# Peptides against a protein of PDB entry 5GWM, part 7

Target 1, 52 residues: chain A of PDB entry 5GWM
Amino acid sequence: DSAISKEDEERYQKLVTENEQLQRLITQKEEKIRVLRQRLVERGDAKGTELN

## One batch from the design tools (peptide; aimed at target 1 E30 I33 R39 L40)

Design b2_p13_5_s3 (made by RFdiffusion4, then SolubleMPNN; from b2_p13_5, 5 letters changed)
Fold by OpenDDE base, seed 5:
Structure b2_p13_5_s3 (fold): chain B 52 residues (1-52), chain A 13 residues (1-13)
Amino acid sequence: as target 1 above (52 residues)
Amino acid sequence: KLKELEELEQRYL
C-alpha cells in the first residue's frame, strides 16, 4: 500500500477547503435568489401587475 | 415569464 505522499495530502486538503468554501458560496447565492424572487413577488403585488 | 427576475439576477446576484 503506497502511503499518500505529504504533498498529495496537502493538495487534497486544499480541495476539501475549496469545496467547503464553494458550498458556502452556493448557499449564499441560493439565498440571494430567494430574496430576489420575493422582491419580484412584492413588486408585482404592489403594482397590481402580472409577474413577468 | 420571469423576465423581471432575470433582470434582478443581473443586478444583484
Scores: peptide ipSAE 0.086, ipTM 0.678, DockQ to the pose 0.169
OpenDDE base, seeds 1, 2, 3, 4: peptide ipSAE 0.071, 0.066, 0.056, 0.056; ipTM 0.628, 0.608, 0.582, 0.587; seed 4 fails the geometry check

Design b2_p13_5_s4 (made by RFdiffusion4, then SolubleMPNN; from b2_p13_5, 4 letters changed)
Fold by OpenDDE base, seed 4:
Structure b2_p13_5_s4 (fold): chain B 52 residues (1-52), chain A 13 residues (1-13)
Amino acid sequence: as target 1 above (52 residues)
Amino acid sequence: KLKELEELEQRYE
């Protein structure tokens, strides 16, 4: 078993952290889209709901 | 990014 270099471990941890950040951002964007769609429905703004 | 992570993980198994 080749010991993982410190540089390779740091690169791995960077990718893990970036992936977790991107997943949080995706979830935040999906929730924002849901809330915006709900507000368009509540306002009866049919033009806004058809565009998405 | 998930694919890049998985490809990196497989090099240390």
Scores: peptide ipSAE 0.051, ipTM 0.635, DockQ to the pose 0.021
OpenDDE base, seeds 1, 2, 3, 5: peptide ipSAE 0.035, 0.038, 0.050, 0.037; ipTM 0.619, 0.607, 0.631, 0.608; seed 1 fails the geometry check

Design b2_p13_6 (made by RFdiffusion4)
Pose (drawn by RFdiffusion4):
Structure b2_p13_6 (pose): chain A 52 residues (1-52), chain P 13 residues (1-13)
Amino acid sequence: as target 1 above (52 residues)
Amino acid sequence: RLEELEEIEERYE
């Protein structure tokens, strides 16, 4: 592409890379915290305190 | 999303 140079590409590529990294980091915690969610359900802490 | 998950973990502790 004459308009879309290496510049636009590198910016996009690195950006998708950022997405891949931290979405995985989320899942790791989420699956574990998901169990905590159930446990918190028995405690009634499922909602916590959301006054906002 | 990471901060929300940390808050949930703190609630459990």

Design b2_p13_6_s1 (made by RFdiffusion4, then SolubleMPNN; from b2_p13_6, 5 letters changed)
Fold by OpenDDE base, seed 5:
Structure b2_p13_6_s1 (fold): chain B 52 residues (1-52), chain A 13 residues (1-13)
Amino acid sequence: as target 1 above (52 residues)
Amino acid sequence: KLEELDKLRERYE
């Protein structure tokens, strides 16, 4: 509805980029957690088994 | 930061 300043547009684009980076990092950590849990189960680790 | 992003998106509506 209203024009955005150049500064606001630059801030918006920075936040979009940061959110994309954070989402990638979340996905990577979630996958790492999954892999670690699986490895604990495969090792017969009681704590690993309880996490699943 | 997410709230700031949402406020900036509202300016395109």
Scores: peptide ipSAE 0.054, ipTM 0.647, DockQ to the pose 0.020
OpenDDE base, seeds 1, 2, 3, 4: peptide ipSAE 0.051, 0.050, 0.049, 0.048; ipTM 0.646, 0.649, 0.647, 0.645

Design b2_p13_6_s2 (made by RFdiffusion4, then SolubleMPNN; from b2_p13_6, 7 letters changed)
Fold by OpenDDE base, seed 2:
Structure b2_p13_6_s2 (fold): chain B 52 residues (1-52), chain A 13 residues (1-13)
Amino acid sequence: as target 1 above (52 residues)
Amino acid sequence: LLEKLDKLRQRYE
């Protein structure tokens, strides 16, 4: 068995790094969405309590 | 991604 070329290994490592970066961005955006949804719920609850 | 590494290695066995 032969090892993969240096160029193929470098291409793989670039994809690994990019995937990790993209996953971090997804996590950051999901957290932002969570916070925004929570604020909307709190505003809705405030409206409901004021009407009652 | 690990699957890509395995596929690359298989080409050069």
Scores: peptide ipSAE 0.062, ipTM 0.626, DockQ to the pose 0.014
OpenDDE base, seeds 1, 3, 4, 5: peptide ipSAE 0.029, 0.058, 0.044, 0.059; ipTM 0.288, 0.612, 0.588, 0.620; seed 1 fails the geometry check

Design b2_p13_6_s3 (made by RFdiffusion4, then SolubleMPNN; from b2_p13_6, 4 letters changed)
Fold by OpenDDE base, seed 4:
Structure b2_p13_6_s3 (fold): chain B 52 residues (1-52), chain A 13 residues (1-13)
Amino acid sequence: as target 1 above (52 residues)
Amino acid sequence: KLQELEELEQRYE
């Protein structure tokens, strides 16, 4: 088993951290879309609900 | 990003 270099471990940890950040951003965008769609429905804005 | 992470992990197995 080749010992992982410090530089390779640092690259791995950066990818883990970036992936977790991107997953949080996806979830935040999905929730924002849900809230916006709900507000369009509540307002009876048929044009807004048909666009997406 | 998950694929890039998995490909990196497999290099150390």
Scores: peptide ipSAE 0.053, ipTM 0.660, DockQ to the pose 0.020
OpenDDE base, seeds 1, 2, 3, 5: peptide ipSAE 0.033, 0.038, 0.036, 0.038; ipTM 0.621, 0.623, 0.621, 0.627; seed 1 fails the geometry check

Design b2_p13_6_s4 (made by RFdiffusion4, then SolubleMPNN; from b2_p13_6, 4 letters changed)
Fold by OpenDDE base, seed 4:
Structure b2_p13_6_s4 (fold): chain B 52 residues (1-52), chain A 13 residues (1-13)
Amino acid sequence: as target 1 above (52 residues)
Amino acid sequence: KLEELEKLEQRYE
């Protein structure tokens, strides 16, 4: 078993952290889209609902 | 990014 170098471990942890950050950003964008769509429906703004 | 992570993880198994 080749011992993992400190540089390889740091690179791995960077990718893990970036992936977690991207996943949080995706979830935040999806929730924002949901809320915006709901507001368009509540306002009866048919033009906004047809565009998505 | 997930595919890059998975490829890196496989090198440590």
Scores: peptide ipSAE 0.052, ipTM 0.645, DockQ to the pose 0.021
OpenDDE base, seeds 1, 2, 3, 5: peptide ipSAE 0.033, 0.038, 0.038, 0.034; ipTM 0.620, 0.626, 0.625, 0.620; seeds 1, 5 fail the geometry check

Design b2_p13_7 (made by RFdiffusion4; failed a check: a repeat of another design)
Pose (drawn by RFdiffusion4):
Structure b2_p13_7 (pose): chain A 52 residues (1-52), chain P 13 residues (1-13)
Amino acid sequence: as target 1 above (52 residues)
Amino acid sequence: ERLEELEEEEERY
């Protein structure tokens, strides 16, 4: 592409890389915290305190 | 933001 140079590409490629990193990092915690969610259901802490 | 929310959920436990 004459307009879309290495610049636009590198910016995009690195950005997708950022997405891949941290979406995985969320999942790790989420799956484990998901179990805590169930446990918190028995405690009634499922909602916590959301006054906002 | 999502990681902070997950930390808050963990602190609840």

Design b2_p13_7_s1 (made by RFdiffusion4, then SolubleMPNN; from b2_p13_7, 8 letters changed)
Fold by OpenDDE base, seed 3:
Structure b2_p13_7_s1 (fold): chain B 52 residues (1-52), chain A 13 residues (1-13)
Amino acid sequence: as target 1 above (52 residues)
Amino acid sequence: TKLQELDKLEELD
């Protein structure tokens, strides 16, 4: 029953924090992609309406 | 780390 060192726990916690940061960034980028796709559709629809 | 720098400095306009 070897306990982990304090240094190993600190390294683990840093990796957990970085993983959480990555997940937040992914979510933000996914939302931005959604918004940009919606704007692209709206611009396409507007141009289509002007051409009709 | 580079990831920490990106999290702080990246602006999503």
Scores: peptide ipSAE 0.118, ipTM 0.775, DockQ to the pose 0.075
OpenDDE base, seeds 1, 2, 4, 5: peptide ipSAE 0.108, 0.112, 0.114, 0.113; ipTM 0.767, 0.769, 0.773, 0.769; seeds 1, 4 fail the geometry check

Design b2_p13_7_s2 (made by RFdiffusion4, then SolubleMPNN; from b2_p13_7, 5 letters changed)
Fold by OpenDDE base, seed 1:
Structure b2_p13_7_s2 (fold): chain B 52 residues (1-52), chain A 13 residues (1-13)
Amino acid sequence: as target 1 above (52 residues)
Amino acid sequence: SRLKELEELERRA
């Protein structure tokens, strides 16, 4: 069994690290979207209560 | 794709 080369291991570790960084960024963006949607709902509800 | 490359390297490691 030919052991994985050092170069292949380094490529793998770079991809793993990049994936982890991208996943953190996705989570941050999803949280920001959640907060913005909540603020839009609150503004819509405030306008609805003023019109009633 | 980057994902496919990751999966191929993971199968070797």
Scores: peptide ipSAE 0.086, ipTM 0.688, DockQ to the pose 0.021
OpenDDE base, seeds 2, 3, 4, 5: peptide ipSAE 0.084, 0.073, 0.081, 0.081; ipTM 0.684, 0.662, 0.675, 0.670

Design b2_p13_7_s3 (made by RFdiffusion4, then SolubleMPNN; from b2_p13_7, 6 letters changed)
Fold by OpenDDE base, seed 1:
Structure b2_p13_7_s3 (fold): chain B 52 residues (1-52), chain A 13 residues (1-13)
Amino acid sequence: as target 1 above (52 residues)
Amino acid sequence: SRLEKLEELERLD
């Protein structure tokens, strides 16, 4: 049986590493978006209380 | 490389 070449394994490992990095970045950006949305809500609530 | 660019992006976050 033909085993996977070393070059193919190296290409695969690069893709795995890149995917893990991208997943971390996605998680970080999702958390940042959550925080920013919360701050916008807090600012909106503060303005609403001033108008009342 | 693309990998090096991704590593740089992680450091800038």
Scores: peptide ipSAE 0.159, ipTM 0.788, DockQ to the pose 0.055
OpenDDE base, seeds 2, 3, 4, 5: peptide ipSAE 0.139, 0.155, 0.142, 0.143; ipTM 0.779, 0.785, 0.782, 0.779

Design b2_p13_7_s4 (made by RFdiffusion4, then SolubleMPNN; from b2_p13_7, 6 letters changed)
Fold by OpenDDE base, seed 3:
Structure b2_p13_7_s4 (fold): chain B 52 residues (1-52), chain A 13 residues (1-13)
Amino acid sequence: as target 1 above (52 residues)
Amino acid sequence: KKLEELEKLEELD
């Protein structure tokens, strides 16, 4: 069984770290989209309540 | 490059 080279392990760990960083950015953008959608709903509900 | 593009897109918000 060929043990993975040190260089292959270092490449793998770089990809793991990059994936974790990208996942944090995705989560931040998804949360921002959620907040913006919630504000649109609240504004829609406020306008609906004022019109009723 | 893809990371830097995502970071630039965050600064525009």
Scores: peptide ipSAE 0.027, ipTM 0.579, DockQ to the pose 0.082
OpenDDE base, seeds 1, 2, 4, 5: peptide ipSAE 0.023, 0.025, 0.020, 0.025; ipTM 0.527, 0.578, 0.460, 0.546; seeds 1, 5 fail the geometry check

Design b2_p13_8 (made by RFdiffusion4)
Pose (drawn by RFdiffusion4):
Order: sequence, then structure tokens, then C-alpha cells
Structure b2_p13_8 (pose): chain A 52 residues (1-52), chain P 13 residues (1-13)
Amino acid sequence: as target 1 above (52 residues)
Amino acid sequence: EELEEVEEFEEEE
């Protein structure tokens, strides 16, 4: 592409890379916290305190 | 402690 140079590409490629990193980091915690969520259901802490 | 971990995780998101 004459308009879309290496600039636009590199910015996009690195960006998708960022997405891939931290979305995985989320899942790791979420799966484990998901179990905590069930445990908190028995405690009644499922909702916590959301006054906002 | 478990609830705090959940709240901290939700803030990180």
C-alpha cells in the first residue's frame, strides 16, 4: 500500500500483540477467581459492595 | 481475603 506504510503496520501489529498478552493474563486470574466466585456465593460475598 | 482478590482483579480489568 502506498498510504499504509510500515508505520501504520507496525503500530497495528504491536497493538494486537498487546491485546494477545493481557487478555491471557486476565483469563488466568479469571478462571481461578471464578472458583472463588462460587465460594463467595456460599458466603454471600458474591456481590461484594457496589454502591456506585 | 478472597473477596479482596476478586475486587482487585475487577479493578485491574

Design b2_p13_8_s1 (made by RFdiffusion4, then SolubleMPNN; from b2_p13_8, 7 letters changed)
Fold by OpenDDE base, seed 5:
Structure b2_p13_8_s1 (fold): chain B 52 residues (1-52), chain A 13 residues (1-13)
Amino acid sequence: as target 1 above (52 residues)
Amino acid sequence: SDLEEVQRFRKEV
């Protein structure tokens, strides 16, 4: 079994950390979308606007 | 902005 280099381990750990940060950002955006969709349903507003 | 944050991550990866 070829042991990964120290540089490959450091690169892997960086990618894992960045992926976790991106997943948190996705979840925050998905929750914002959910809340906006719910408000549109409650108001009977036919115009879905996604906010950045 | 949320878009600028995503673009930062894409440059670091």
Scores: peptide ipSAE 0.079, ipTM 0.685, DockQ to the pose 0.081
OpenDDE base, seeds 1, 2, 3, 4: peptide ipSAE 0.057, 0.069, 0.074, 0.063; ipTM 0.664, 0.680, 0.672, 0.675; seed 4 fails the geometry check

Design b2_p13_8_s2 (made by RFdiffusion4, then SolubleMPNN; from b2_p13_8, 8 letters changed)
Fold by OpenDDE base, seed 2:
Structure b2_p13_8_s2 (fold): chain B 52 residues (1-52), chain A 13 residues (1-13)
Amino acid sequence: as target 1 above (52 residues)
Amino acid sequence: QDLQLVQEFEQLV
């Protein structure tokens, strides 16, 4: 019975935690992309964009 | 207003 070593479990938990952090970062970047796209749409509809 | 949108895009990368 090759029980997973404590060191292998700790390494696995580190990867799980890192994956969760990366997934949160992806979600935050996706929301930022959504907001930027929405602002581009709103500006495209505004036929009076001062280039400022 | 366009400069702010560019700055927000640059901060995404």
Scores: peptide ipSAE 0.287, ipTM 0.844, DockQ to the pose 0.270; fails the geometry check
OpenDDE base, seeds 1, 3, 4, 5: peptide ipSAE 0.285, 0.287, 0.284, 0.286; ipTM 0.843, 0.842, 0.843, 0.844; seeds 1, 3, 4, 5 fail the geometry check

Design b2_p13_8_s3 (made by RFdiffusion4, then SolubleMPNN; from b2_p13_8, 9 letters changed)
Fold by OpenDDE base, seed 5:
Structure b2_p13_8_s3 (fold): chain B 52 residues (1-52), chain A 13 residues (1-13)
Amino acid sequence: as target 1 above (52 residues)
Amino acid sequence: SDLQQVQEFRQLV
């Protein structure tokens, strides 16, 4: 079994941490989109953009 | 805020 190098393990952990942060950002943007779509459906008259 | 999250992301990368 080729043991993973320490440098490869550190690079892997960095990518995992980065990916977790990106997934949180995606979820937050998806929720913002959901809320805005719901407001557009309910109002029928108002285009709103909410930035947070 | 979106800006704070982008700044936090840049510290991890």
Scores: peptide ipSAE 0.121, ipTM 0.738, DockQ to the pose 0.086
OpenDDE base, seeds 1, 2, 3, 4: peptide ipSAE 0.117, 0.101, 0.111, 0.103; ipTM 0.735, 0.728, 0.735, 0.725

Design b2_p13_8_s4 (made by RFdiffusion4, then SolubleMPNN; from b2_p13_8, 8 letters changed)
Fold by OpenDDE base, seed 1:
Structure b2_p13_8_s4 (fold): chain B 52 residues (1-52), chain A 13 residues (1-13)
Amino acid sequence: as target 1 above (52 residues)
Amino acid sequence: SDLELVQEFRKLI
């Protein structure tokens, strides 16, 4: 039985950890995009071209 | 403000 080497398991765990970190970053950016899009909509509905 | 909105976009990228 070709047991997975400790080295292969450590490589896999590193990729899993990196993927989880990237997924957290994506989720944070997606939430920020949602908030910024909402602000753009709220400003677009404001009939006043007042630069503030 | 428009400036604050632009600043928030710059922090996103």
Scores: peptide ipSAE 0.252, ipTM 0.840, DockQ to the pose 0.293
OpenDDE base, seeds 2, 3, 4, 5: peptide ipSAE 0.249, 0.251, 0.246, 0.250; ipTM 0.839, 0.839, 0.837, 0.839; seeds 2, 3, 4, 5 fail the geometry check

## One batch from the design tools (peptide; aimed at target 1 R37 R39 L40)

Design b2_p14_1 (made by RFdiffusion4)
Pose (drawn by RFdiffusion4):
Structure b2_p14_1 (pose): chain A 52 residues (1-52), chain P 14 residues (1-14)
Amino acid sequence: as target 1 above (52 residues)
Amino acid sequence: EELEEEAERAEAAE
């Protein structure tokens, strides 16, 4: 592409890379915290305190 | 952040 140079590409590629990294990091914690959620359901802490 | 808050709640409950 004459307009879309290496510049736009690198910016996009690195961006998708950022996405891939931290979306995985979320899933790791989420799956484990998901179990905590169930446990918190028995405690009644499922909602916590959301006054906002 | 939401997941961190949930984890902190779970640790405080333990």

Design b2_p14_1_s1 (made by RFdiffusion4, then SolubleMPNN; from b2_p14_1, 6 letters changed)
Fold by OpenDDE base, seed 1:
Structure b2_p14_1_s1 (fold): chain B 52 residues (1-52), chain A 14 residues (1-14)
Amino acid sequence: as target 1 above (52 residues)
Amino acid sequence: TELEKLEERALEAE
């Protein structure tokens, strides 16, 4: 029964915390992308159709 | 564009 080392548990907890931070950042950017796309549609700017 | 910069940063964060 090789219990996980304290160092391995600390590394895992860092990755969990980083993953939670990145997930929050992704959600914020996805919402900003949604709002920007909506504003481009509302403006009828021909530049909105050129967005890759 | 600001949209492309946001999409790039989202992809880099995944």
Scores: peptide ipSAE 0.040, ipTM 0.650, DockQ to the pose 0.170
OpenDDE base, seeds 2, 3, 4, 5: peptide ipSAE 0.038, 0.028, 0.038, 0.035; ipTM 0.636, 0.578, 0.636, 0.611; seed 4 fails the geometry check

Design b2_p14_1_s2 (made by RFdiffusion4, then SolubleMPNN; from b2_p14_1, 5 letters changed)
Fold by OpenDDE base, seed 1:
Structure b2_p14_1_s2 (fold): chain B 52 residues (1-52), chain A 14 residues (1-14)
Amino acid sequence: as target 1 above (52 residues)
Amino acid sequence: QELEELEKRAEEAE
């Protein structure tokens, strides 16, 4: 529709694509944090120390 | 929610 310029649409699509990429990176980092926390717990258990 | 709404608006603009 005649209210949005082609240049404004291209800017919007770039922001959508960037947000999708950032969301994927957030998910990957959250999973990495989960795995690192689990390994920290397993190391505590292997040392016979209760992680409080 | 906000990302999904932006993606929907992008799809409706194509």
Scores: peptide ipSAE 0.050, ipTM 0.661, DockQ to the pose 0.018
OpenDDE base, seeds 2, 3, 4, 5: peptide ipSAE 0.034, 0.037, 0.025, 0.035; ipTM 0.599, 0.617, 0.564, 0.630; seed 5 fails the geometry check

Design b2_p14_1_s3 (made by RFdiffusion4, then SolubleMPNN; from b2_p14_1, 6 letters changed)
Fold by OpenDDE base, seed 4:
Structure b2_p14_1_s3 (fold): chain B 52 residues (1-52), chain A 14 residues (1-14)
Amino acid sequence: as target 1 above (52 residues)
Amino acid sequence: KELEELERRALEAE
């Protein structure tokens, strides 16, 4: 039962908040990568259909 | 509320 110091609790809360922010940024980057890959495929398919 | 739940779960794991 080591009482977490108020300073340790405040540090933990900051790390949790930072982790949540970083996770949101990861999700946003992953979605951007998905959209870019889709557009690359659509452009490849459009060029393939123009060659056929 | 989400931070309080994370703190609670961390304290339950010690």
Scores: peptide ipSAE 0.055, ipTM 0.664, DockQ to the pose 0.015
OpenDDE base, seeds 1, 2, 3, 5: peptide ipSAE 0.053, 0.045, 0.040, 0.026; ipTM 0.664, 0.622, 0.622, 0.587; seed 2 fails the geometry check

Design b2_p14_1_s4 (made by RFdiffusion4, then SolubleMPNN; from b2_p14_1, 6 letters changed)
Fold by OpenDDE base, seed 3:
Structure b2_p14_1_s4 (fold): chain B 52 residues (1-52), chain A 14 residues (1-14)
Amino acid sequence: as target 1 above (52 residues)
Amino acid sequence: QELEELEKRAEEAL
């Protein structure tokens, strides 16, 4: 029976924790992209109202 | 430590 070594389990848990942290960072960057897109729309609408 | 600092910087940038 190839029991996973404690060292292999610790390496796996480190990768799981890192993946969870990276997923939080991705979510924060996606929210930043959303905010920037919203600001671009608002500026586009402001220019559209100035041109009309 | 490094990932927590990156998360903090990303939050401060919002």
Scores: peptide ipSAE 0.043, ipTM 0.652, DockQ to the pose 0.063
OpenDDE base, seeds 1, 2, 4, 5: peptide ipSAE 0.041, 0.039, 0.034, 0.041; ipTM 0.647, 0.640, 0.615, 0.645

Design b2_p14_2 (made by RFdiffusion4)
Pose (drawn by RFdiffusion4):
Structure b2_p14_2 (pose): chain A 52 residues (1-52), chain P 14 residues (1-14)
Amino acid sequence: as target 1 above (52 residues)
Amino acid sequence: ELEEEEERAEELEE
């Protein structure tokens, strides 16, 4: 592409890379916290305190 | 949100 140079590409590629990294880091915690959620359901802490 | 849920769980375990 004459307009879309290495510049736009590198910016995009690195960006998708950022996405891949931290979406995984979320899933790791989420799956484990998901179990905590169930446990918190028995405790009634499922909602916590959301006054906002 | 996930950090807050984890902290709550840690406090309950303590």

Design b2_p14_2_s1 (made by RFdiffusion4, then SolubleMPNN; from b2_p14_2 with E5L E7R E14A)
Fold by OpenDDE base, seed 1:
Structure b2_p14_2_s1 (fold): chain B 52 residues (1-52), chain A 14 residues (1-14)
Amino acid sequence: as target 1 above (52 residues)
Amino acid sequence: ELEELERRAEELEA
């Protein structure tokens, strides 16, 4: 409706787009953390099996 | 929260 200026809509859409981009980056970093934790566990398990 | 922003964006475009 006429209550929101075109400039305000454009500013809002930029924030939405930025949030979508940031959410994708968060997901990518969370997956990387998961992989690194898994590799750390595998290294711990390998050392544990070598000591047994 | 992102879903709420997208919903609000759609409401503004209507």
Scores: peptide ipSAE 0.058, ipTM 0.654, DockQ to the pose 0.016
OpenDDE base, seeds 2, 3, 4, 5: peptide ipSAE 0.032, 0.031, 0.030, 0.033; ipTM 0.571, 0.568, 0.560, 0.573

Design b2_p14_2_s2 (made by RFdiffusion4, then SolubleMPNN; from b2_p14_2, 4 letters changed)
Fold by OpenDDE base, seed 5:
Structure b2_p14_2_s2 (fold): chain B 52 residues (1-52), chain A 14 residues (1-14)
Amino acid sequence: as target 1 above (52 residues)
Amino acid sequence: ELDKLEERARELEE
């Protein structure tokens, strides 16, 4: 078990930060899909309700 | 963005 270099730690912290950003982006897109589906239902757009 | 994370993960395994 070798000690983690400072460079490896910096790369790890970037990976963690970018992973958190991607998780937020996924959540935002999922919420947007939910809202769009709900609006299609409210408008009576039968074609929109079939979106998987 | 995912491809960049996968690349960065590979750089940590080298």
Scores: peptide ipSAE 0.048, ipTM 0.635, DockQ to the pose 0.021
OpenDDE base, seeds 1, 2, 3, 4: peptide ipSAE 0.046, 0.048, 0.042, 0.028; ipTM 0.629, 0.634, 0.616, 0.565

Design b2_p14_2_s3 (made by RFdiffusion4, then SolubleMPNN; from b2_p14_2 with E5L E7R E14K)
Fold by OpenDDE base, seed 2:
Structure b2_p14_2_s3 (fold): chain B 52 residues (1-52), chain A 14 residues (1-14)
Amino acid sequence: as target 1 above (52 residues)
Amino acid sequence: ELEELERRAEELEK
């Protein structure tokens, strides 16, 4: 079995951490979009009700 | 190398 280098492991861990950070950011933006869509619906904005 | 690691990861996802 070929062991990976310490450098390759550190690069992998950086990518894992970045991916987790990006996933959190996506979730936050999706929640913000949900809130904005809900506010448009509550205002009776026809364009807001059409947002999918 | 990172490129070899990426290739091996892609092979394991199959």
Scores: peptide ipSAE 0.046, ipTM 0.595, DockQ to the pose 0.015
OpenDDE base, seeds 1, 3, 4, 5: peptide ipSAE 0.039, 0.032, 0.039, 0.034; ipTM 0.594, 0.552, 0.572, 0.555

Design b2_p14_2_s4 (made by RFdiffusion4, then SolubleMPNN; from b2_p14_2, 5 letters changed)
Fold by OpenDDE base, seed 4:
Structure b2_p14_2_s4 (fold): chain B 52 residues (1-52), chain A 14 residues (1-14)
Amino acid sequence: as target 1 above (52 residues)
Amino acid sequence: ELEKLEKRAEELLK
């Protein structure tokens, strides 16, 4: 009967919460990268239309 | 305390 201590459960829940926050930050950075890549494509297409 | 953790994570992801 290795019951997880209340202290170990509280530590685990803190790590879960921290991981969820880090995942949200990763998603925000990935979206920013997507937007920047899209802007580079749009600028490239604008230059391509000037060259054509 | 949450704001401090978010700031640290943002610094690591810069």
Scores: peptide ipSAE 0.039, ipTM 0.545, DockQ to the pose 0.042
OpenDDE base, seeds 1, 2, 3, 5: peptide ipSAE 0.026, 0.024, 0.024, 0.024; ipTM 0.554, 0.544, 0.545, 0.546

Design b2_p14_3 (made by RFdiffusion4)
Pose (drawn by RFdiffusion4):
Structure b2_p14_3 (pose): chain A 52 residues (1-52), chain P 14 residues (1-14)
Amino acid sequence: as target 1 above (52 residues)
Amino acid sequence: EELEEEEERAEEAE
């Protein structure tokens, strides 16, 4: 592409890379915290305190 | 941040 140079590409590629990294990091914690959610359900802490 | 808050709640509950 004459307009879309290496510049636009590198910016996009690195961006998708950022996405791949932290979306995985979320899932790791989420699956584990998901179990905690169930446990918190028995405690009634499922909602916590959301006054906002 | 939401996941961190949930984890802190769970630690406090333990």

Design b2_p14_3_s1 (made by RFdiffusion4, then SolubleMPNN; from b2_p14_3, 4 letters changed)
Fold by OpenDDE base, seed 5:
Structure b2_p14_3_s1 (fold): chain B 52 residues (1-52), chain A 14 residues (1-14)
Amino acid sequence: as target 1 above (52 residues)
Amino acid sequence: NELEELEKRAQEAE
């Protein structure tokens, strides 16, 4: 079993943490998209269509 | 616009 270096383990843990942060950001953007789409439906006006 | 930019950033972060 090839033991990974301490440096490689630290790099891996940084990538795991970054991945978790990016997943949280995706979730925040998806929620914002949901809210904007809902507001478009509620307003029913041409001003909402400027979002796409 | 805000919606397209949010969708783009979500895709870039995935």
Scores: peptide ipSAE 0.037, ipTM 0.637, DockQ to the pose 0.158
OpenDDE base, seeds 1, 2, 3, 4: peptide ipSAE 0.041, 0.030, 0.030, 0.041; ipTM 0.644, 0.571, 0.561, 0.647; seeds 1, 4 fail the geometry check

